# Peptides against a protein of PDB entry 3NZW: the designs that were tried, part 190

Target 1, 212 residues: chain A of PDB entry 3NZW
Amino acid sequence: TTTLAFRFQGGIIVAVDSRATAGNWVASQTVKKVIEINPFLLGTMAGGAADCQFWETWLGSQCRLHELREKERISVAAASKILSNLVYQYKGAGLSMGTMICGYTRKEGPTIYYVDSDGTRLKGDIFCVGSGQTFAYGVLDSNYKWDLSVEDALYLGKRSILAAAHRDAYSGGSVNLYHVTEDGWIYHGNHDVGELFWKVKEEEGSFNNVIG
Target 2, 222 residues: chain B of PDB entry 3NZW
Amino acid sequence: QFNPYGDNGGTILGIAGEDFAVLAGDTRNITDYSINSRYEPKVFDCGDNIVMSANGFAADGDALVKRFKNSVKWYHFDHNDKKLSINSAARNIQHLLYGKRFFPYYVHTIIAGLDEDGKGAVYSFDPVGSYEREQCRAGGAAASLIMPFLDNQVNFKNQYEPGTNGKVKKPLKYLSVEEVIKLVRDSFTSATERHIQVGDGLEILIVTKDGVRKEFYELKRD

## One batch from the design tools (peptide; made by RFdiffusion4, then SolubleMPNN)

Design b2_p23_6_s4 (from b2_p23_6, 9 letters changed)
Fold by OpenDDE base, seed 5:
Structure b2_p23_6_s4 (fold): chain B 212 residues (1-212), chain C 222 residues (1-222), chain A 23 residues (1-23)
Amino acid sequence: as target 1 above (212 residues)
Amino acid sequence: as target 2 above (222 residues)
Amino acid sequence: QAPALVQAYLETAAASRERVRLP
């Protein structure tokens, strides 16, 4: 798995691969590793598929309950804290989760929290999570700047996942891409790695380790 | 070390068509190298046009299916006989599986039916309740033998249009029920030849808007 | 929900192959 999220002048970019594995077996190439909690809030999934899928869906329910009770959307801080508190209660039970809660509220602006099953909760501007995270960081960190255009930021997110998909055997399938703004998240499509790789190689003149 | 689980072998396979879905399973039940039964059905009509199979440890599979059937019954009681949709069924099954997250059902679960638009639907679950809607899925002992075949023949993976120098993929299209049945039969006959835990009989449940139909075919009895 | 049973499950090769991961 490779997931990433970063803040920039235009909001938040979220990009994830879509491969799931069971040992050496590729279980799926089409897994949705982003949960759309509400129009302004996203969750990413890495680790145990069931743990992430179950509890992030549960989180979505908690966020909706908050909205109903308080007549206001839940803050990214509060949403991430709910999840963090939950996994903390299960500490030692063997949950496996690496998640980013990304969203926008009027109070906070665009916000990213990292939450994992070890009990870590971090607010930050840039996170890559999964077995391919270091590959993604290599591309992301080398090209990131706050002043990226939306177009360049989207491409950078996509390109970083592609790099990880190329080098990490546990990442691949496709890239799912999101842009989060003050008006909510926008889905920017599913990009098959098999096609995207050759396109990027041709356009950039990159990936010269592969003969085309 | 004590192992609380058994393995009763077998293989199951789901394929979604345009306006139908198929869930098939062999009827062999084994323990180790011994055949317990040559005809033990493992694919079930659960009502509301939903078919289900939970393959692996049969005791766990049967328990899960019974719980789901009961869930369907109570859903009707609580919601004025409202039909349980396939997507809601999938969510319910996730909760059944994840409810035993720390002592899981040792099964690979597949359900098939029609979505609310009348399109064929197949959902696959891991032992602890992660699930995905797919066009096809093989589960059980010979899943590793069958799934690559389905990738190629259902989703047309690694197939390209002739004369395009491999640049244009074969377009996706729905398969007819007859084509799907052929693929299912070929899958199981092939798997039976190469896997000792697969054989004896093949039961296929076909879900359409008109209900659930069953077909049975003999497999090698080796 | 006995830890020993969970461990037995996780150590089973077949069980490991059945549990889907997003590594």
Scores: peptide ipSAE 0.305, ipTM 0.799, DockQ to the pose 0.104
Fold by OpenDDE base, seed 4:
Order: sequence, then structure tokens, then C-alpha cells
Structure b2_p23_6_s4 (fold): chain B 212 residues (1-212), chain C 222 residues (1-222), chain A 23 residues (1-23)
Amino acid sequence: as target 1 above (212 residues)
Amino acid sequence: as target 2 above (222 residues)
Amino acid sequence: QAPALVQAYLETAAASRERVRLP
């Protein structure tokens, strides 16, 4: 798995691969590793598929309850804290989760929290999570700047996942790409790695270790 | 070392069509190298045009199916005989599975039916309740033998239009019921040849808007 | 759910291979 999220002048980019594995078996190439909690919040999934899918869906319910009770959208901080508190209660029970909660509120602005099953909760500007995270960081860190255009930021997110898909055997399938603004998240499509790789190679003149 | 789980073998396969879905399973039940039964159905009509199979440890599979059937019953009681949609069924099954997250049902679960738009639907689950909707899925002992075949024949993976130098993929299209049945039969006959836990009989449940139809075919009895 | 049962599940090769992961 490779998931990433980063803040920039235009909001948040979220990009993830879609491969699921069971040992050496490719269980699926089409897994949705972004949960659309609500129109304004995204959660990313890494670790145990069931753990992430179950509890992040549960989180969505909790966020909805907040909105019903408080007549206001939940903050990213509060949403991530709910999840963090939940997994902390299960600490030691064997949950496996590496998640990012991403959203944009007027109060907070663009906000990303990392939450994992070890009980860690971190607010930050850039996170890559999963077995391919180091590969993604290599590309992302090398090209990141706050002042990226939306187009360039989207490409950078996509390109970083592609790099990870290339080098990490546990990442691949496709890239799912999101842009998060104050108005909510915008889905920017599913990009098959098989096609995307060759396109990028041709256009950039990159990946020269692979002969076309 | 105590192992609370058994393995009763078998294989299951789901394929969604445009306005139908198929869920098939062999009828062999084994323990180790011993055939317990040559006809033990493992694909069930659960009502509301939903068919279900939970393949692996049969005791767990049967328990899960019974719980789901009971869930359907109570859903009707509580909601004025409202039909349970396939997506709602999938969510319910997730909760059944994840409710035993720390002592899982040792099964690979597949359900098939029609979505609310009348389109064929197949959902597959891991032992602890992760699930996704797919056009096809194989589960059980010979899943690793069948799934690549389905990738190629249902989703047309690695197939290209002739004369395009691999630049144009074969277009996706729905398969007819007849085509799907052929693929299912070929899958199971092939799997039977290469896997000792698959064989004896093939039961296919076909879900359409008109209900559930069953077909049976003999498999090798070796 | 006893820890011993969980461990037995986790140690089962088939079970481990069937549990879907997002590494």
C-alpha cells in the first residue's frame, strides 16, 4: 500500500494505490483505499483492510451524529480524535491501521491528521503511509512546494504513487486521486498504473531503468 | 498445538452479468485427504434474491449463513417485509464477520444478486469482513487457479484489439448467461483436474429479476 | 475470544493468506 496526503496553497491532495494483498497473493487491484466519510472528509486506509474499512465507516457515522447534534460540520481535529480514541481503546488487541483523516474547515483550513493503531495521532503537512511510503516520499519531497498549482499538485500526488507502485511489490493497480477544498473533496479519477507508467515514462523521459 | 479451525475444501465462484448474477460452488466436502461428501451444497438461496456462500471451514460457513438468513428474517419483521438490498446485505455481513474480529469465521464469503438498479452484483468478503463489489471473484481452495482465468475472460485483462500493437485494450462488455455458465463450467472442470479438494459436482445458482434458478453438473469424482 | 484462539488463527497459514491486507 501507498497512501499520501499533503497540504498546499490550493488545499489538500490525497492519492492512493489500489492493490490489496494476502501474503504474496494479489487479492485485488481495485480496492478503494479512500473512504469518503462525508462530502468534506476523507479517510485513507493502510494495514488491515477490514479494520480500516470497518472503523472508518464507523467514524463516518460518528461524524454524522456530530453534525446532527451540533448543527455544524465536525472539525478534522475532532474527527481524527474520535478515531484515535477508538483505536487507543483497542491498543494491544491487534488492530492494524495506518490512516489519514483529511478535510478542510473554515476554522482549521486544510488539515491532515495521521492516526494509527499504535495510538499515534499527528497533525502535519505531508504524510505518506504504507509499505511504499518511502518511495512516495522520495518523489514527493523532491518536488513539493507550498505554491504548487492545483494541476501540478495533483500530478505530483499521482506521480509519487506511481513511483511507489513501480518499486513496491505491495503497491499497484491504479491511482485514486482527490483534491480537498473548503467546498469538499473532488475526485480526480482512477488512473491505471499499467497505462500511467508508460505515459509518464514517455512524457518525462523517466523510468529509464525500464526498456519500453 | 491446538487448531480450532478445520478446512473442508471446495471452491466457489461469483460472476455478475448485466441483469443477472451467478454464484457457483462445487459440492465436494473433505477433511484432509478424505472425502466426507460428494454432494454437500455450499451455495444457498437466502431470500430476497440473494445467494450466499461462505467457503472454508464448513462449520463456520454454515453458522454464518444461518446468521445471515436469520438477519433477513428479522429485517422483514422490523421493516414491513421490505426487501433487503444486496448492498445492505453486504454491510450486514460485514458486521457479522467483524463481530468476530478476534475469533474470525474461517471462510471466504461471496454473495450475489441484483443491485437496486437491477444490475448484477457480486460482493466478496475476507474472514474478518472487508468487502468490495466486483464483477467476478473466486474463493476457496482453487481460487488461485481460477481467479487469473476470470481476470482474462470476464474482465479481458491482457487482451488487446488485433493490429493495434497492444495500444487498444479489448473493450469491456457484459457476458450473457450462457457465456457465464460456460466460463463457470470450464473453471471448475479445470480446477478439478489440478486440485484434490475440488470435484464431484457443480451447483450453479443464477439470480435474475425472476428469482433464483439452480443448475447442476457432474464433475470428476476422483 | 481467547488469546489462544486468536494466536491459532494467526498461525494458520491459510488464514493468514486469506486475510486481506493493505500493507
Scores: peptide ipSAE 0.309, ipTM 0.801, DockQ to the pose 0.104
Fold by OpenDDE base, seed 1:
Structure b2_p23_6_s4 (fold): chain B 212 residues (1-212), chain C 222 residues (1-222), chain A 23 residues (1-23)
Amino acid sequence: as target 1 above (212 residues)
Amino acid sequence: as target 2 above (222 residues)
Amino acid sequence: QAPALVQAYLETAAASRERVRLP
C-alpha cells in the first residue's frame, strides 16, 4: 500500500494506490483505500483491510451523528480523535491500521491528521503511509513546495504514488486521486498504473531503468 | 501447533452480468485427503434474490449462512417485509464477520444478486469482513487457479485489439448468461483436473429479476 | 496450559493467509 496526503496553497491532495494482498497473493487491484466520510472529510486506509474498512465506516457514522446532534460538521481534529480513541481502546488486540484523516472546516482550514493502531495521532502538512511510503516520499519531498498550482499538486500526488507502485511490490493497480478545497473534496479519477506508467515515461523521459 | 480450524476444501465462483448474477460451487466436501461427500451443496438461496456461499471450514460457513438467513428473517419482521438490498446484505455480512474479528469464521464468503438498479452484483468478503463489489471472484481451494482465468475472460485483462500494437485494450462488455455459464463450467472442469479438493459436482445458482434458478453439472469423481 | 493454548489460537487466527492486507 501507498497512501499520501499533503497540504499546499490550494488545499489538500490525497492520492492512494488500490492493491490488496494476502501474502504473495494479489487479492485485488481495485480496492478503494479512500473513504468519503462526508463532502469535506476523507479517510485513507493502510494495514488490515477489514480493520480499516470497518472502523473508518464506523467513524463516518460517528461524524454523521455529530452533525445531527450539534447541527455543525465535525472538525478534522475531533474526527481524528474519535478514531484515535477507538483504536487505543483496542491497543494490544491486534488491530492494524494506518490512516490519514483529511478535511476542511472553516475553523481549521485544510487539515491532515495521521492516526495509527499504535495510538499515534499527528497533525501535519505531509504524510505518506504504507509499505511504499518511502518511495513516495522520495518523489514528493523532491518536488513539494507550498506554492504548487492545483494542477502541479495533483500531478505530484499521482506521480508519487506511481513511483511507489513501480518499486513496491505491495503497491499497484491504480491511483485514486482527490483534491480537497474549502468547497469539499473533488475526485480526480482512477488512473491505471499500467497505462499511467508508460504515459509518464514517454512524457517525462523518466523511468529510464525500464527498457520497452 | 494448535489449529482450531478445519478445512473442507471446495471452490466457489461468482460472476455478475448486466441483469443477472451467478454464484457457483462444487459439491465436494473433504477432510485432508478423504472425501466426506460427493454432493454437499454450499451455495444457498437466502431469500430476497440473494445467494450466498461461505467456503472453507464448513462448520463456520454453515454457521455464517444460518446467521445471515436469520438476519434476513428479522429484517422482514422489523421492516414490514421490506426486501433486503444486496448492498445492505453485504454490510450486514461484514458485521457478522467482524463481530468475530478475534476468532474469525475461517471462510471466504461470496454473495450474488441484483443491485437496486437491476444490475448484477457480486460481493466478496475476507474472513474478518473486508468486502468489495466486483464483476467476478473465485474463492476456496482452487481460487488461485481460477481467478487469473476470470481476469482474462471476464475483465479481458491482457487482451488488446488486433492490429493496434497493444495500444488499445479490448473493450469491457457484459457477458451473456450463456457465456457466463460456459466460463463457470470451464473454470470448474479445469480446477477439478488440477486440484484434489475440487470435483464431483457443480451447482450453479443464477439470479435474475424472475428469481433464482439452479443448474447442476457432473464433475470428475476421482 | 490454558494460556499457551490461547496464545496458539491467537497466533493462528492472526496468521491467517486469507486475511486481506493493505500493507
Scores: peptide ipSAE 0.308, ipTM 0.795, DockQ to the pose 0.088
Fold by OpenDDE base, seed 3:
Structure b2_p23_6_s4 (fold): chain B 212 residues (1-212), chain C 222 residues (1-222), chain A 23 residues (1-23)
Amino acid sequence: as target 1 above (212 residues)
Amino acid sequence: as target 2 above (222 residues)
Amino acid sequence: QAPALVQAYLETAAASRERVRLP
């Protein structure tokens, strides 16, 4: 798995691969590793598929309950804290989760929290999570700047996942790409890695370790 | 060391069409190298036009199916006989599976039916309740033999338009029920040849707007 | 990390091998 999120002048970019595995077996190439909690809030998934899918769906329900009770959207801080508190209660039980809670509220602006099953909760501007995270960081860190255009930021997110998909055997399938703004998240499509790789190689003259 | 699980073999396969879905399974039940039964159905009509199979450890599979059937019953009681949608069924099954997260049902679960738009739907589950809607899925003993075949023949993976030098992928399209049945039969006949835990009989449940139809075919009895 | 009995179930029956992962 490779998931990433980063803040920039234009909001938040979220990009994830779509491969799931069971040992050496590719279980799926089409897994949705982003949960759309509400129009302004996203969660990413890495680790145990069932753990992530179950508890992030549960988180969505808790966020909705908050809205119903408080008559306002839940903050990114509060949403991430709910999940963090939950996994902490299960600490030692064997949950496996590496997640990013990404969203926008008027109070917070664009916000990213990292939450994992070890009990870690971090606010930050850039996170890559999964077995391919180091590969993604290599590309992302080399090209990131706050002043990226939306177009360049989207490409950078996509390109970073592609790099990880290329080098990490446990990452691949496709890239799902999101842009989060004050108006909510925007889905920017599913990009098959097989097609994307050759396109990028041709356009950039990159991936020269691969002969076409 | 204590092993609470068994392995009863078998293989199941789901394929979604445009306005139908198919869930098929062989009828062989085994323990180790012994055939317990040559006809033990493992694909079930659960009502509300939902068919289900949970393949692996048969005791766990049967328990899960029974619980789901009971869930359907209570859904009707609590919601004025409302039809349980396939997506809601999938969510419910997730909760059944994840409810035993720390002592899982040792099964690969597949359900098939029609979504609320009348389109064929197949959902696949891991033992602890992760699930995904897909066009096709093989599960069980011979899943590793069949799934690549389905990738090629249902999702047209690695197929390209002739004369395009591999630059244009074969377009995705729905298969007819007849085409799907052919693929299912070919899958199971082939799997039977190469896997000792698959054989004897093939039962296919076809879900359409008109209900559930069953077909049966003999497989090799070796 | 898991309770000893739970871990024994997963290891002995290879149930963990069938679980889908997002590594």
Scores: peptide ipSAE 0.309, ipTM 0.806, DockQ to the pose 0.093

Design b2_p23_7_s1 (from b2_p23_7, 12 letters changed)
Fold by OpenDDE base, seed 4:
Parts: sequence; C-alpha cells; structure tokens
Structure b2_p23_7_s1 (fold): chain B 212 residues (1-212), chain C 222 residues (1-222), chain A 23 residues (1-23)
Amino acid sequence: as target 1 above (212 residues)
Amino acid sequence: as target 2 above (222 residues)
Amino acid sequence: SELPEASGGALDVYVEIQKKLAE
C-alpha cells in the first residue's frame, strides 16, 4: 500500500494506490483505500483492510451524530481524535491501521491528521503511509512546494504514487486522486498504473530502467 | 497445538451481469484427503434475491449464513417487510464478520444479487469483514486458478483491439447469462482437473428480477 | 493457519512520520 496526503496553497491532495495483497498474492487491484467519511472529510486506509474500513465507516457515523447534535460540521481535529481514542482502547489487541484524516474547515483550514493503531496522532503537512511510503516520499519531497498550482499538486500526488507502485510490489493497480477544498473533496479519477507509467515515461523520459 | 479451524475445501465463484448475478459453488466437502460428502450445497438463497456462500471451514460458513438469514428476518420485522438491499446486506455481513475480529470465521464470503438500480452485484468479504463490490470473484481452494481466468474473460484483462499494437484495450461488455453460465462451468471443470478439493457437483444460483433460479451440473467424481 | 485468501489484503502499515514544519 501507498497512501499520501499533503497540504498546499490550494488545499489538500490525497492520492492512494488500489492494490490489496494476501502474502504474495494480489487479492485485488481495485480496492478503494479512501473512505469518504462525509462530503468534507476523507480517511485513507493502510494496514488491515477490515480494521480501516470498519472503523473509518464507524467514524463517519460518529461524525454525522456530531453534526446532528452540534448543528455544525465536525472539525478534522475532533474527527481524528474520535478515531484515535477508539483505536487506543484496542491498543495491544492487534488492530492494524495507518490512517490519514483529511479535511478542510473554515476554522482549521486544510488539515491532515495521521492516526495509527499504536495510538499515534499527528498533525502535519505531508504524510506518506504504507509499504511504499519511502518511494513516494522520494518523489514528493523532491518536488513539494507550498505554492504549487492545483494542477501541479494533483500531478505530484499521482506521480508519487506511481513511483511507489513501480518499486513496491505491494502497491499498484491504480491511483485514486482527490483534491480537498473548503467546499469539500473532489474526486479526480482512477488512473491505471500501467497506462500512467507509459504516459509518464514518454512525457518525462523517466523510468529509464524499463525498456518500452 | 489446538487448531480450532478445519478446511473443507471447495470453490465458489460470483459473477455480476448487467441485470443478473450468479453465485456458484461445487458440492464437494472434504477433510484432508477424505471426501466427506459429494453433495453438500454451499450456496444459499437467503431471501430478498440475495444469495450467499461462505467457503472455507464449513462449520463457520454455515454459522455465518444462518446468522445472516436471521438478520434478514429481523430486518423484515423491524422495517415492515421491506426488502433488504444488497448494499445493506453487505454492511450487515461486515458487522457479523468483524464482530469476531479476534476469532474470525475461517471463510471467504461472497454474496450476489441486484443493486437498487437492478444491476448485477457481487460482494466479496475477507474473514474479518472487509468487503468490495466486484464484477467477479473466485474463492476457496481453486480461486488462484480461476481468478486470472475470470479477469481475462469477464473484465477483458490483457485483451486488446486487433491492429493497435496493444495500445487500445478491448471495450468492456457485459456477458449474457448463457455466456456466464458457460464460463462458470468451464472454470469449475478446469478446477476439478487441477485441484483435488473441487469436484462432484456444481450448483449455480442465478439471481434476476424474477427471483433465484438454481442449476445443477455434474463434475468429475475422482 | 493462514486465513483464506479474500479481497481484503493485509495492508502493511509503515509509519515514518517526517514532520516537516512548513516555514
């Protein structure tokens, strides 16, 4: 798995691969590793698929309850804290979760929290999470700037996942790409890694280790 | 070391069509190298045009299916006999599976039916309740043999338009019910030849707007 | 015993948190 999220002047980019594996077996190439918690909040999934899917869906319900009770959108901080508190209760039980809660509220602005099953909760600007994270960081860190255009930021997210998919056997399938703004998240499509690879290779002259 | 899980073998296969879905399973039940039964159905009509199979440890599978059937009854009771949608069924099954997260049902679960738009739907579950809607899924002993074939024949993976040098993919097209049944039969026939835990009989449940139809075919009995 | 192969893959979670404070 490779998931990433980063803040920039235009909001948040979220990009994830779609490969699921069971050992050396590719179980699926089409897994949705982004949970659309609500129109304004995204959760990413790394680790155990069931753990992430179950609890992030549960989180969605909790967020909805908050909105109904408080008559306002839940903050990213509060949403991530709910999840963090929950997983902390299961600490040592064997949950496997590496999640990013991403959203844009008027009060907080674009916000990313990392939450894992070890009880870690971190606010930050850039996170890559998964077995391919180091490969993603290699591309992302080298090209990241706060003042990226939306187009460039989307490309950077996509390109970083592609790099991970190329080098990490546990990442691949496709890239699901999101842009999070104050008005909510926008889905920017599913990009097949194979097709994307050849396109990028041709356009950039990159991936010279592969002879097409 | 005490192992609470058995493995009764078998294989299941779900394929979603445009306005139908199929869920198929062999009828062989085996422990190690001993055939327990040559006719033990593992695909069930659960009502509301939902068919279900949980393949792996048969005791766990039967328990899970029973719990789901009960859930359907309770849903009707609570909602004035409202039909349970396939997506709601999937969520319910997730809860059943994840409720045993730390002592899982040792099964690969597949359900099939029609979505709210009348489109064929197949959902596949891991033992602890992660699920995905897919066009096709094989589970069980011969899943590794069948799934690549399904990817090629259902999703047209690695199929290209002639004359395009592999640059243009073959357009996706839904298969007819007859084509799907043939594909299922061919898949299980092939699996029987290569895997000892698959054989004896093939039961196919076909879900359409008109209900669930069952078909049975004999497989090799060696 | 290995759990049955299903669509739910074990996603390896590697957490390296690089806190880059945006200057």
Scores: peptide ipSAE 0.029, ipTM 0.799, DockQ to the pose 0.090
Fold by OpenDDE base, seed 1:
Structure b2_p23_7_s1 (fold): chain B 212 residues (1-212), chain C 222 residues (1-222), chain A 23 residues (1-23)
Amino acid sequence: as target 1 above (212 residues)
Amino acid sequence: as target 2 above (222 residues)
Amino acid sequence: SELPEASGGALDVYVEIQKKLAE
């Protein structure tokens, strides 16, 4: 798995691969590793599929309850804290989760929290999470700047996942790409890694180690 | 070392069509190298046009299916006999599975039916309740043999349009019921030839707007 | 007609569970 999220002047970019594995077996190439918690909040999935899917869906319900009760959107901080508190209750029980909770509220602005099953909760500007995270960081860190255009930021997110998919056997399938703004998240499509690879290779002249 | 789980082998296969879905399973039940039964159905009509199979440890599978059937009953009771949608069924099954997250049902679960738009739907679950709606999924002993075949024949992976020099993929299209049935039969026939835990009989449940139809085919028995 | 997009699957934990069940 490779997931990433980063803040920039235009909001948040979230990009994830779609491969699921069972040992050496590719279980699926089409897993949705982004859970749309609500129109303004995204959760990413790394680790155990069931753990992430179950609890992030549960989180969605909690967020909805908050909105109904408080008559306002839940903050990213609060949403991430709910999840963090939950997983902490199961600390040591064997949950496997590496998640990012991403959203944009007027009060907080664009906000990303990393939450994992070890009880870690971190606020930050850039996170790559999963077995391919180091490969993603290699591309992302080298090209990241706050002042990226939306177009460039989207591309950078996509390109970073592609890099990871190329080198990490546990990442691949497709890139699901999101842009989170104050008005909510926008889905920017599913991009097949194979097709994307050849396109990028042709356009950038990259991946010269592959003859094609 | 205590092992609470058995493995009864078998294979299941779900394929979604445009306005139908199929869920198929062999009828062999085996422990190690001993055939327990040559006809033990593992695909079930659960009502509301939902068919279900939980393949792996048969005791767990049976328990899970029973719990789901009960869930359907309770749903009707609580909602004035409202039909349970397949997406809601999937969520329910997730809860059943994840409720035993730390002592899982040792099964690969697949359900099939029609979505609210009347389109074929297949949902696949891991032992602890992660699920995905897919066009096709194989589970069980011969899943590793069948899935690549399905990828090729259902999802048309590695198939290209003629005259495009391999640059244009074959467009995705729905298969007919007849095509799907043939594909299922071929898949299980092939699996039976290569895997000892698959064989004896093939039961296919076909879900359409008119209900669930069952078909049975014999497989190799040795 | 075109096939709908697929969604779902098991991630890394599926392997761990299988290993535990196999032990």
Scores: peptide ipSAE 0.033, ipTM 0.794, DockQ to the pose 0.218; fails the geometry check
Fold by OpenDDE base, seed 3:
Structure b2_p23_7_s1 (fold): chain B 212 residues (1-212), chain C 222 residues (1-222), chain A 23 residues (1-23)
Amino acid sequence: as target 1 above (212 residues)
Amino acid sequence: as target 2 above (222 residues)
Amino acid sequence: SELPEASGGALDVYVEIQKKLAE
């Protein structure tokens, strides 16, 4: 798995691969590792798929309850804290979660929280999470700037996941790409890694380690 | 050490068509190398045009299916006999599975039906309730043998238009019910030849707008 | 007719994650 999120002047980019594995077995190439918690919040999935899917879906319900009670959208901070508190209660029980809660509120601006099953909750600008995270960081960190255009930011997210998919056997399938703004998230498509690889190789002249 | 789980073998397969879906399973129930039953159905009509199978440890599978059937009844009771949608069913099953997150049902669960637009739908679950909608999924003993075949025949993976040097993928198209049934039969026939935990009989449940139809085919009994 | 876009496959355990400090 490789998931990433970063904030920039235009909001948040979220990009993830879509491969699920069981040992050496590729269980799926089309897994949705972004959970659309609500129209304004995204959660990413790494670790136990069921743990992430279940609890982030649950989180969606909690966020909805908040909105009903408070008559306003929940903050990213509060949403991530709800999840963090939940997983903390299960600390030691064997949950496996590495998630990023991403959203944009007027009060907070573009906001990313990393939450994992060890009880860690971190606010930050850039996170890559998963077995391919180091590969993603290699590309992302090298090209990241706050002032990226939306187009460049989207490409950077996609390109970073591609790098991870290329080097990490546990990452692949496709890249699902999101742009999060104050108005909510926008899905920017599913990009097959195979097709994307050749396109990028041709256009950039990159991936010279592959001949063909 | 105490192992609360058994493995009763078998294989299940779901395929979604345009306006139909199929869920198939063999009828062999086995423990170790002993055949417990040559006809133990594992694919069930759960009502509301939803068919379900939970393959692996049969006791867990049966329990899960029973719980889901009960959930369907309760849903009707609570919602004025409203039909349970396939997506809602999937969510329900997730809750059932994840409710035992720390003592999971040892099963691979697949449901099939029609979505709210009348399109074929297949949902697959891991033992603890993660799920996705797919065009096809095999589960159980011979899943590893069947899935690559399904990828090729249903999803046209690694198929390209001739003369394009692999640049143009074969376009996806819906398969007819006859084509799907053929694929299912071929899959299970092949699986039976290669896996001792698959055989005896094949039961296929076909879901259409008109309801659930069952078909049965003999498999090898060795 | 063309098949609808697949919504995904069966989910499974992803590989272990490594933590990074927030920047």
Scores: peptide ipSAE 0.027, ipTM 0.801, DockQ to the pose 0.081
Fold by OpenDDE base, seed 5:
Structure b2_p23_7_s1 (fold): chain B 212 residues (1-212), chain C 222 residues (1-222), chain A 23 residues (1-23)
Amino acid sequence: as target 1 above (212 residues)
Amino acid sequence: as target 2 above (222 residues)
Amino acid sequence: SELPEASGGALDVYVEIQKKLAE
C-alpha cells in the first residue's frame, strides 16, 4: 500500500494505490483505500483491510451522529480524535491501521491528521503511509512546495504513488486521486498504473531503467 | 500445537452479470486427504434474492450463514418486511465477521445478488470482514488456479484488440448467463483435475429478477 | 488449502510514521 496526503496553497491532495495482497498473492487490484466520510472529510486506509474499513466506516457514523447532535460538521481534529481514542482502547489487541484523516472546516481550514493503531495521532502537512511510503516521499519531497498549482499538485500526488507502485511490490493497480477544497473533496479519477507508467515515461523521459 | 480450525477444502466462485449473478461451489467436503462427503452443499439461498457461501472451515461457514439468515429475518421484522439490499447485506455480514475479529470465522465469504438497479453484484469478504464488490471472485482451495482465468475471461485482462500491437485493450462486455455458466463449469472441471480438495459435484445458484435458480453438475470423483 | 489471514487483502505490511513538514 501507498497512501499520501499533503497540504498546499490550494487545499489538500490525497492519492492512494489500489492493490491488496495476501502474502505473495495479489488479492485485488481495485481496492478503494479512501473512505468518503462526508463531503468535506476523507479517510485513507493502510494496514489491515478489515480494521481500516470497519473502523473508518464506524468513524463515519460517529461523525454523522455528531453533525445531527451538534447541528454542525465535525472538525477534523475531533474526527481524528474519535478514531484515535477508539484504537487506543484496542491497544495491544492486534489492530493494524495507518490512516490519514483529511478534511476542511471553516474553523480549521485544510487539515490532515495521521492516526495509527499504535495510538499515534499527528497533525501535519505531508504524510506518506504504507509499505511504499519511502518511494512516494522520494518523489513528493523532491517536488513539493506550498505554492503548487492545483494541477501540479494533483500530478505530484499521482506521480508519487506511481513511483511507489513501480518499486513496491505491495503497491499497484491504480491511483485514486482526490482534491480537498473549502467546498469539499473532489474525486479526480482512477488512473491505471500500467497506462500511467507509460504515459509518464514518455512525457517526462523518466523511468529509464525500463526499456519500452 | 492446538488448532481450533479445520479446513474442509472446496472452492467457490461468484460472477456478476449485467442483470444476473452466479455463485457456485463444489460439493466435496474433505479433511486432509480424507473425503468426508461427496455431496455437502455450501452455497445457500438466504432469501431476498441473496445467495451466500462461506468456504473454509465448514463449521464456521455454516454458523456464519445461519447467523446471516437470522439477520435477514430480523431485518424483515424490524422494517415491515422490507427487502434487504445486497449492499446492506454486505454491511451486515461485515459486522458478523468483525464481531469475531479476535477469533475469526475461518472462511472466505462470497455473496451474490442484484443491486438496487437490478445489476448483478458479487461481494467477497476476508475472514474478518473486509469486503469489496467485484465482477468475479474465486475462493477456497483452487482460487489461485481459477482467478487468473477469470481475470482473462471475465475482465478480459491481458487481451488486446488485434492489429493494435497490444496498445488497445479488448473492450469490456457483459457475458450472458449461458456463457457464465459455461465458464464456471470449465473452471471447476479444470480445478478438479489439479486440486484434490475440489470435485464430486458442482452446484450453481443463479440469481435473476425472477429469483434464484439452482443447477447441479457432476465433477470428477477421484 | 489454507485460507490467508486476509483473503480479502492486506493493504499494507508496514505502518511507519514519517512526518514531513515543508514550505
Scores: peptide ipSAE 0.027, ipTM 0.792, DockQ to the pose 0.073; fails the geometry check

